# Peptides against a protein of PDB entry 4XPM: the designs that were tried, part 7

Target 1, 160 residues: chain A of PDB entry 4XPM
Amino acid sequence: VMLHSKNVKGFLENTLKPYDLHSVDFKTSSLQSSMIITATNGGILSYATSNNDVPKNSINEINSVNNLKMMSLLIKDKWSEDENDTEEQHSNSCYPVEIDSFKTKIYTYEMEDLHTCVAQIPNSDLLLLFIAEGSFPYGLLVIKIERAMRELTDLFGYKL
Target 2, 67 residues: chain B of PDB entry 4XPM
Amino acid sequence: DIKGTIAFDTHGNVIESTGVGSQRIEDIGDLSKVTLDAEGFAQVQGDSLLVHLYKRNDITLAVYTSA

## One batch from the design tools (peptide; made by RFdiffusion4, then SolubleMPNN)

Design b2_p20_3_s2 (from b2_p20_3, 9 letters changed)
Fold by OpenDDE base, seed 5:
Structure b2_p20_3_s2 (fold): chain B 160 residues (1-160), chain C 67 residues (1-67), chain A 20 residues (1-20)
Amino acid sequence: as target 1 above (160 residues)
Amino acid sequence: as target 2 above (67 residues)
Amino acid sequence: MEEEKKKLKELHDKILEEIL
């Protein structure tokens, strides 16, 4: 079963929501961006952003979209390199996980002052990518993306 | 009487931090090496603060108190 | 000590419930 583009967009928008804990006095900002990109060339298939104050078709919107395209390409390239590097897969920036008997990896990457996290949707040609502010802790970001991945079972095994 | 907290994963990455814990992220390196008892607990004296540790489900919680 | 351990465990569990 394939998720429709509209459904995927709504899903990504929901992932933007911040953490606001009550057991301890801790809260995060919203994710800056959430994307599904291709593992082959880093092309963006769907995305959501918390910056909705930019007018449509403005130069600022164009620059914002272009920035997302650049970041997706950079992260895809780094991911591709690490998938072919045994040593990088054993670093503290790589989290092997298993979802419904499917194995995948979650990687954390520092991009300028932003914290990013990327994971291959199991057995697919797709990557899920979160971009957050530097104040968003990596351990929590990893937990967030793993939880999100568990809700994307319809995309498991999807090939381009 | 909690002065702060740090929760961190098995990779040493922060999950949450509050109070003085937010200023003591560098403690994770040492705290991750502390031997826990059979139930997953430990106490460590650090400077002027006492650190209470508990680990379960691969998540370690450190609670900082004055005593 | 036992009461303190109990409260520490409870706090851990509450955090876990909020983040997972």
Scores: peptide ipSAE 0.773, ipTM 0.953, DockQ to the pose 0.961
Fold by OpenDDE base, seed 1:
Structure b2_p20_3_s2 (fold): chain B 160 residues (1-160), chain C 67 residues (1-67), chain A 20 residues (1-20)
Amino acid sequence: as target 1 above (160 residues)
Amino acid sequence: as target 2 above (67 residues)
Amino acid sequence: MEEEKKKLKELHDKILEEIL
């Protein structure tokens, strides 16, 4: 069964959940936002945010969405640059991964005080993007997004 | 016995940190260079703490103890 | 030391179970 937009939204909402470890006393905040955007334009196809207490269609919601749009575009641009930069692909901020025989890369980017992580959904024109607080460690963020992508197989190979 | 922990990946990025480990993130640079035994273990004597290392699945766990 | 290794491995495994 192919993922529909409604299902994708719910999926992204679930990715917002924080880590709360019990083996060691460590926990994170929730992700600030989780998005699927286009690799071509950085356009948001689906998104979820931790702050859902904002009334729908309110000015605050609009502003929040606009901020997401801006961040998604900026991150898309940085991602595009790095995809054309061999040196950046071998930095500590790039994680080559393989999912079901598909190769992709996970990038971490500092965006002001936020920690972000972005990855191209394998063989697709789509990017998965996580935005977290600065306290969310990058190593864990990478693990989180990798595991999330493994659940998006229906989007593998998706072309615009 | 455990004073803190740091788990980090092969890129030197933190996965988790607790206790004194949270204050010693800078140790990752040196810890990542430690030669592990055949089973993936090592011990490194620090300034006042002993660091126990174990690596598996590309994740290194550092456990800080007094001895 | 063997016991210590065992504990360390167990802790590592538990962490993995929670994050993966």
Scores: peptide ipSAE 0.774, ipTM 0.954, DockQ to the pose 0.948
Fold by OpenDDE base, seed 3:
Structure b2_p20_3_s2 (fold): chain B 160 residues (1-160), chain C 67 residues (1-67), chain A 20 residues (1-20)
Amino acid sequence: as target 1 above (160 residues)
Amino acid sequence: as target 2 above (67 residues)
Amino acid sequence: MEEEKKKLKELHDKILEEIL
């Protein structure tokens, strides 16, 4: 099964779902946003947001999309810098992981009051990006994005 | 009688927290340095609370109890 | 294994099942 643009959008929407544990009394908010962006320019190829109450084509929606584009670009730039900095790759904000024998890294970034997590889809020109509220713990956010990437095998090795 | 919990990863980042654990996130620094037994368990006395530790699959669970 | 250790392990495993 190939991931077409329609399928990718649906996938990202599903990643927005919060954690609600039963073993302990713990739950999170939904992700604010989930995106697939280009590693080269930070361009958004697909995205989902939990704030769908904004009327379409409104000024507020335009501002929201523009803000999303800005955050995407900023995170891509930081990611690019860290990928060329061995010291940053050894910080507590970097999680080296291996998925199906493919190596990648997960980075956590504080963006104002938001918690973000970004990872290169293995051997691809694409990044998966999660944006959450500050209450979403980083350890869980990392687990979430790793598990999500395991479902994106069709995009492994994707080149622009 | 669990008063709270903290689960954290090998980077010291929180996975979940409940009860008094939510107010003891700063304990992770010390808890991460505790030597575990061969089965992955330890107990640490902290102020008025006892902390029960268990680590498996790179996830440490801390359970706070009164005794 | 002590009963309390067993409970702790079980709780850990339950959390693990929910987050992974």
Scores: peptide ipSAE 0.774, ipTM 0.954, DockQ to the pose 0.879
Fold by OpenDDE base, seed 4:
Structure b2_p20_3_s2 (fold): chain B 160 residues (1-160), chain C 67 residues (1-67), chain A 20 residues (1-20)
Amino acid sequence: as target 1 above (160 residues)
Amino acid sequence: as target 2 above (67 residues)
Amino acid sequence: MEEEKKKLKELHDKILEEIL
């Protein structure tokens, strides 16, 4: 099944859902944002945000979108640097993973008071980016993005 | 009775924490170095709590109990 | 002791099922 743009948006919206465990009394907040961006320029191809309470066309909405664009670019730049840094690739904030025989890396980045993680969709020019509150544990965030990437096989190998 | 839990990955990053575990995230450094038995279990005596460890699938669960 | 280990393992597995 081909993943079309509308499907991607819906997929990203679904990734916003929080964890609510029942085995132990633990739950997270929703992700603030979930995005697919270009690895080349950090441009946002698709995004979802839980910040839907702001009035449409308001200054606050514009600011929030601009903030997403800024964060996307900053994270892309950091990711690009780390992909060329052996030491950063061996830090505890880098998770080498393999999905369907394709290798990729998940990076965690602290962005102000937010917890973020980013990963290159295997063999593609695309990055998947999650932005969460600081209360969202990094270990769980990594698991979340890995599982999400496993559902994006249609984008594997996507080149701009 | 369980007083709290911490689950953490091989990088020492938290997956979940509850109860007293949420206040003892700093324990992960030491807990990650504990030698587990052949089945993946260990116990560590704390100040006033006993920590039960179990690791499988690269996820370590620490359960804090009074005894 | 074995029963306690069993409970711990079960809890671990339940958590795993919820997060993966």
Scores: peptide ipSAE 0.774, ipTM 0.954, DockQ to the pose 0.953

Design b2_p20_3_s3 (from b2_p20_3, 9 letters changed)
Fold by OpenDDE base, seed 5:
Structure b2_p20_3_s3 (fold): chain B 160 residues (1-160), chain C 67 residues (1-67), chain A 20 residues (1-20)
Amino acid sequence: as target 1 above (160 residues)
Amino acid sequence: as target 2 above (67 residues)
Amino acid sequence: SSKLKEELKELHDKILEEIL
């Protein structure tokens, strides 16, 4: 199934859903945000957010969108630095993974009181970015983004 | 009786935590160094609680019990 | 102990089924 802009938006919205385990009494909050951004300049191509209480076109919405733009740029910059740093790639904040013979890396970054996770879509100019509350554990966040990446095969190899 | 749990990955990052496990995240550092048997099990005495470990598929589960 | 090990293994498997 080809992922058009509308399809990508819906996909990102679905990734916001929280974990609610039954085997143990554990549940998470929803992701605050889920985005696909460019690896080149951190521009947001598509995004979803759980903050739906903000009226459309309001000052609060504008501020929230601007905040997302700022965070995406900062995370892209950190990602770019780490991709050029062998030592950072061997830290516990970096998870090398392989999906369908394609290699990529998942990075975890703490942004103020938020937990974030970013990964390059294999062989592409795109990054997938999750932003969660500080209560969302990093190990689970990594698993979540890896699973999401496996559903984005249509974007593998996408070049701008 | 299970008093709590911690599941963590090979990087020492939490996957889930419940009960007393949520208050003992700092135990992961020591638990990750415990030698497991051939089936992936271990048992460690910590404070007043007993910790039961099982690792498979790069995920370690720690279960806290009183005995 | 064997029973406890089996319960631990089962719990581990159930968690995996929910998160992976």
Scores: peptide ipSAE 0.778, ipTM 0.954, DockQ to the pose 0.950
Fold by OpenDDE base, seed 2:
Structure b2_p20_3_s3 (fold): chain B 160 residues (1-160), chain C 67 residues (1-67), chain A 20 residues (1-20)
Amino acid sequence: as target 1 above (160 residues)
Amino acid sequence: as target 2 above (67 residues)
Amino acid sequence: SSKLKEELKELHDKILEEIL
């Protein structure tokens, strides 16, 4: 069963939720954005953003969407480069992970003042992309996206 | 009494930080090099604070105490 | 101390439970 657009959108919206730990006094901000993009050209298939107080069709919304498009393309490009660079794959910003016997990699990228991480949905033409504020720790961001990918098994192996 | 904590992964990236730990993220570089005992524990004296380390499941927890 | 080690271990486990 494949996820419908609404289901994917809802999933991404759910990933925006921050961490709020109780064992220790630590909490994060919400993710700024969560996206599923194509690995081929960085096209956004689905996305969710925090701070939805922007009126629709406003200049601010247009700028926001355009910014997401720009970021997705930039991150896709860097991801593509790293996927073709063995040295980068062994850098500190690359986390090889295995989910249900499927291998993938999580990359962390600093984009201006934002913390981002991206991972190819295993064996698919899709990337999951999280964008967070700079205060969001990379280690936790990696954990977050790994856990999220475990919920996207329906997209494993998806080809465009 | 815990004065702060840092949890970090095998890449040295922060998972969480609290208290004085939030101000000592730079300690991760040295803490990651500390040899742990067979149970995954270590203790490091740092300035006026004592750092207690425990690693399991590729996550290291550093707890800062006064003693 | 052994007690502190136990507390440390427990705290580690609690954090894991919350983030995973």
Scores: peptide ipSAE 0.779, ipTM 0.954, DockQ to the pose 0.935; fails the geometry check
Fold by OpenDDE base, seed 4:
Structure b2_p20_3_s3 (fold): chain B 160 residues (1-160), chain C 67 residues (1-67), chain A 20 residues (1-20)
Amino acid sequence: as target 1 above (160 residues)
Amino acid sequence: as target 2 above (67 residues)
Amino acid sequence: SSKLKEELKELHDKILEEIL
């Protein structure tokens, strides 16, 4: 398994796109951020953000990146704790799913006023993490990350 | 005429909401307990609106109408 | 009614097609 940074970055950027339904008059905002992080240390391997209206190399850009690092670490810690907590795994915030022959779990976490969703890429040391506005419904966010993860089969079983 | 909709999953989390449904997310608790018929349908009368339910593929759709 | 049920089913299916 080879990790291609350019391909992964483009993939994450594509996940930012919002839902815009036609069957019913419903649409979401774009995801705020989409990341692949390590399950071990919470380090960001790749990320995309919809808020790129910040000058490059500015203090604001640095702060935003640092904020992503902070959130990723916090979510990784929560995820790690929940993976060792049977009760949390049976809460409404945990979705056990199966992709092909692999089992994984999707967790939803409220992070301040943001809606987040995280899932371990099957049999890997990696987590996929979506961060959205509070208006993005959790049920749809879960569906979004599940569908996205199904496109990351090349990363299944990836070990650091 | 449809006044609104709510789609929700088996965890009671919202998938989408429109119209009056967006203001009635709290209804999911009760709607999730409604017994559906063999075809996955049910109707629930609430205040001035009628709620039509249909569940398939673990997704429940609630459609709000005036009658 | 059968018509109502059909419309409800169709709407459900359309939503599914858009989100999945």
Scores: peptide ipSAE 0.778, ipTM 0.954, DockQ to the pose 0.949
Fold by OpenDDE base, seed 3:
Order: sequence, then C-alpha cells, then structure tokens
Structure b2_p20_3_s3 (fold): chain B 160 residues (1-160), chain C 67 residues (1-67), chain A 20 residues (1-20)
Amino acid sequence: as target 1 above (160 residues)
Amino acid sequence: as target 2 above (67 residues)
Amino acid sequence: SSKLKEELKELHDKILEEIL
C-alpha cells in the first residue's frame, strides 16, 4: 500500500502528540512541527504543526510557514554537511540506527531555543524532521523519531 | 522514598527527569562512567543523596533516594 | 536491597514500555 498525501499528513499530525508518562511523573509538550522534506533541497513535501490557533491566510500564518521553510532548509544544509563529515558522524549528536536491516542516522540540532531531530528515511531522498521546544529532552526526541520512522516503511527507498 | 529520577541514553542525553533528578542533569557525566554489576545495577553516593542505577536496553535509570 | 533492585528494574521496564 502506497502512502498518499493525506495519509502522510495524518501520520505527521499524529507524531505531534506529547509524551505523558504515568510510570514516572513526566510529560512533554507537543512537537512544534513534524515534516517530511527532500534531502536534495529541503523542500517541504508534507508538514504538521501543533499551533492551530493562527488564522488561515493571515500574515502570522504566512510568516510561520515561511519560518518553517527556513528552518527546514537550514537543517537540511546542516544534515548534508554532516553526512559528508566523518567527524560529525561520530559526534554525540549523531545516532546510527538500523531499521529492518536498513541503516540510517538520526541527528540532533539546536536551533535557537528549539530542539530538533532529523533523519534520512532509509535509502530515500527524504528526511523526517521533528521540531520541539527546548524542554523536550534530546534522548526522548531521538526515540520518538526512530519509532516514527519504523512506521514509514512505504517510503523506504523512495527516490525523487 | 524516591526523591527523583533521571533516565538517559548512551549518548548522555536525557530521556526523562523528575523531582531532584531534574535539577541534577549534570550528574549524567559521572553516572555514565559508573561500572555496573553483572545485573546492571550500581549505587553512587551523591552530594547528599544516594543514586541507584539500573541499565538495560541502552537506557540507564538513575533513582535518587535519601538512603 | 533486593527489593529496591526489583523496584528499579520494574520502573525501568515501565518507562521503556511507555516510550517505545
């Protein structure tokens, strides 16, 4: 079964949900944004945001979307640099992972006061990108994006 | 009895923190270096609290207690 | 103590179950 645009959008919306643990008294905020972007030029193929209070087509919404586009491009550029840098791949901000025998890497990036996490969907031209508040711990963010990628097997190997 | 917790990964990044653990994130550096026993446990004396460690599946749980 | 160790293990497992 192929992922349609609506299916991808719904998937990303579901990833926004916060953690609310009951084993310990710990909970996170919702993700600020969740995106699938191209690894080639950082173009946004699909996205979801937790802030739905901004009126549609308003200047604030436009600015928000533009900011999202900017962040996606910046993160893509940083990711591209790191993918070509052996030292960065061995840094503490890089998590090599294997999903169903496919290898990929998860990178954590601080963007101003935000915590971000990006990973190439295995063998694809696509990146999955999470943007969270600074209070969202990186260790948990990495776990979240890894688990999310395991649900995107239909996109494994996707080439533009 | 538990005063707080910290769970962290092999990179030293926080997974969760509660109670006094939330105020002791800097402890991860030292806690990550502690040698665990064959069952994955250890105890470390903090500044005023006792830290109980358990690691499995590459996730270390630190539990802070008074004794 | 053995009881405390068991509690740690149980808590760890519960956290793991919630986050994975």
Scores: peptide ipSAE 0.779, ipTM 0.954, DockQ to the pose 0.938

Design b2_p20_3_s4 (from b2_p20_3, 8 letters changed)
Fold by OpenDDE base, seed 3:
Structure b2_p20_3_s4 (fold): chain B 160 residues (1-160), chain C 67 residues (1-67), chain A 20 residues (1-20)
Amino acid sequence: as target 1 above (160 residues)
Amino acid sequence: as target 2 above (67 residues)
Amino acid sequence: SEKEKAELKALHDSILEEIL
């Protein structure tokens, strides 16, 4: 199934949904943001946010988007540094994974009080980025983003 | 008689926590070092709680009980 | 006990089922 802009947006919106377990009394908040960004410049190609209370086209919305742009750029920069650092790739914050015979890495980054997780879509120039509240545990965040990437096979190998 | 739980991955990162487990995230460091039996089980005495461990598929579950 | 182990394993598996 071809991923078009609307489909990607809807996909990202769906990733915002929280975990709510019944086996144990545990639930998370919704993701704050979910984005697909370029690995080259950290530019946002598509995004979704859980905050729906901000009026559209308002100054507050603009500021919110600008904040996302800033965070995406910062995370992209950190990711780029780590991709060129063998030590960081073997750190506890890096999860090497394989999806359909494609290798990629999932990184966890603390951004102020937020928990973030980023992964290169296999063999592509794109990164999938989750931003969550600090209460969202990293182990679960990693699992979440891995599962999400498995649904983005159409973007595997995508080059800008 | 479960007082709480912690599930964590091989990196020591939390997957879920409940009850007293949510207040004992720092236990993961020690719990991850516990030698499990052939079936993946272990028990560890805490301060006032017993911790039951089970690991499978690289996910360890710790269950806190009074005994 | 074996019963307790089974319950622990079952809980573990249930959590896995929900998060994966």
Scores: peptide ipSAE 0.780, ipTM 0.955, DockQ to the pose 0.953
Fold by OpenDDE base, seed 4:
Structure b2_p20_3_s4 (fold): chain B 160 residues (1-160), chain C 67 residues (1-67), chain A 20 residues (1-20)
Amino acid sequence: as target 1 above (160 residues)
Amino acid sequence: as target 2 above (67 residues)
Amino acid sequence: SEKEKAELKALHDSILEEIL
């Protein structure tokens, strides 16, 4: 199935859903944000947020978007640095993974009180970025983004 | 009865935690060093709680019980 | 015990099934 812009948006919205386990009494909050950004400049191509209680075209909406832009840029910059840093790539904040024989890395970054993780969509100029509350455990966040990335095969190899 | 759980990955990062496990995240450092048997099991006595360990698929589950 | 091991394994696998 081809991932059109509206399909990508819907996909990202779906990733916001929390975990609610029944095997053990454990549940998470929804992701705060889910984004696809450019690896080159950190520009947002698509995004979803759990808090949509903001009037359209309002100043608050603009501020919210600006905040996302800032976060995406900061994370992209850190990601870029780490991709050129052997020490960081061997830290516990870096998860080398392989999806359908394509290699990529998942990085976890703490941003103030938020837990984030970012991964390059295999062989592409795109990054998938999850932003969660600090209560969302990193190990689970990594699993979540890995599984989500497996659904984005249409974007594998995407070049700007 | 289970008093709590911690599931963690090979990087020592939490996957889930419940009960007393949520208050013992710092145990992961020591638990990750425990030698498991051929089937992936181990037990560690800690204070008043017994920790049951099982690892498979690079995910370790720690279950805290009184015995 | 073997029973306890089985229960522990079952719980582990149940968690995996939910998160993966």
Scores: peptide ipSAE 0.779, ipTM 0.955, DockQ to the pose 0.948
Fold by OpenDDE base, seed 5:
Structure b2_p20_3_s4 (fold): chain B 160 residues (1-160), chain C 67 residues (1-67), chain A 20 residues (1-20)
Amino acid sequence: as target 1 above (160 residues)
Amino acid sequence: as target 2 above (67 residues)
Amino acid sequence: SEKEKAELKALHDSILEEIL
């Protein structure tokens, strides 16, 4: 099954939704951004952002897109370095996980007061990246991205 | 009478926090070292609050009460 | 008490159901 670009975009948009618990009085903000990027160059294949009130082709939109590109590249670079660093893979910022017999890792990174997490889609050249406000707790962010990853089985093994 | 909660994972990262728990995130370091009983429970007396702990599925829940 | 433990366990499980 081929996951079309529009389907991926819609999926990422759905991941933006916040948590609103009723068991306890706890809720989060929406994710600021959700992206699928290449592990090789950090290029954005698909993305979704919250609060799309900025007019298209405006200077503010251009700035926001450029900022997103910059963050994706920086996070990809850090991820690449960590994947080649045994010590970093054993830090508290690295979560080894297994999905359908495929092993991958979830990394958490602080980016200018933003909370981010990134994970390689199993056996693929793709990374899933969440960017949230600093109020979004890391433990919950990790759970969120793991659950999202489990819904992307069509991309497992995807090679560029 | 719950005054607050903290849920955290095995890495010490917060999953959720409410009430006084939101102001006690620094407690996770010590709470993670508490020895739990065979059923996954423990109680820790704090400064003015009692902390009730329960861990299952690699998630620890801390509930703060006055007694 | 056993009742308190049950309530704590129930709350834990309820949170799990919402976040997983």
Scores: peptide ipSAE 0.779, ipTM 0.955, DockQ to the pose 0.955
Fold by OpenDDE base, seed 2:
Structure b2_p20_3_s4 (fold): chain B 160 residues (1-160), chain C 67 residues (1-67), chain A 20 residues (1-20)
Amino acid sequence: as target 1 above (160 residues)
Amino acid sequence: as target 2 above (67 residues)
Amino acid sequence: SEKEKAELKALHDSILEEIL
């Protein structure tokens, strides 16, 4: 099975959905953005944003897209540095996880007032990136991205 | 009666918080150090609230009650 | 108490069920 661009886009859009627990009175905001980017250059392969009220081709939309491009590049750079830093891999900002038989890491990064987390899709040249508001707790964000990665098995091992 | 909750992971990061728990995120540092019994339970008395702890699957739930 | 432990465990499990 191959994940087509439309399928990936739809997947990312679904990840934007907030948590709304009923066991306890807790809910989150929607993710601000959800992206699949290249681990090599931080290029955006696919993305979804919760801010859909921006008119198409407007200056605000352009600014938003440009901001995403910048953030993706910055986060990729941080991720790359951490992947080459044993000390950073042992920090509380790094979550080693295993999906099936594949090992990967989830990193959390504070980007200005936003909470972000990024993870390499196992054995691939791709990163999954979530950007949330500062009110979105990191522990839950990590769980969210881990669960999401489990749905991207078609991208495991993907090389550019 | 539950006054609030905090669920947190092994890194001390919040998973969820409600009620008074949302205002006591700083408690996680101490709560994470509490020795749990063989079944994963503990109780910690703090100020006017009692904190009930239960940990399983690397997620600790703290429930704040008046007693 | 055992009852309280059961309730606490149940709540924990319920939360896990929702977030995982």
Scores: peptide ipSAE 0.780, ipTM 0.955, DockQ to the pose 0.941

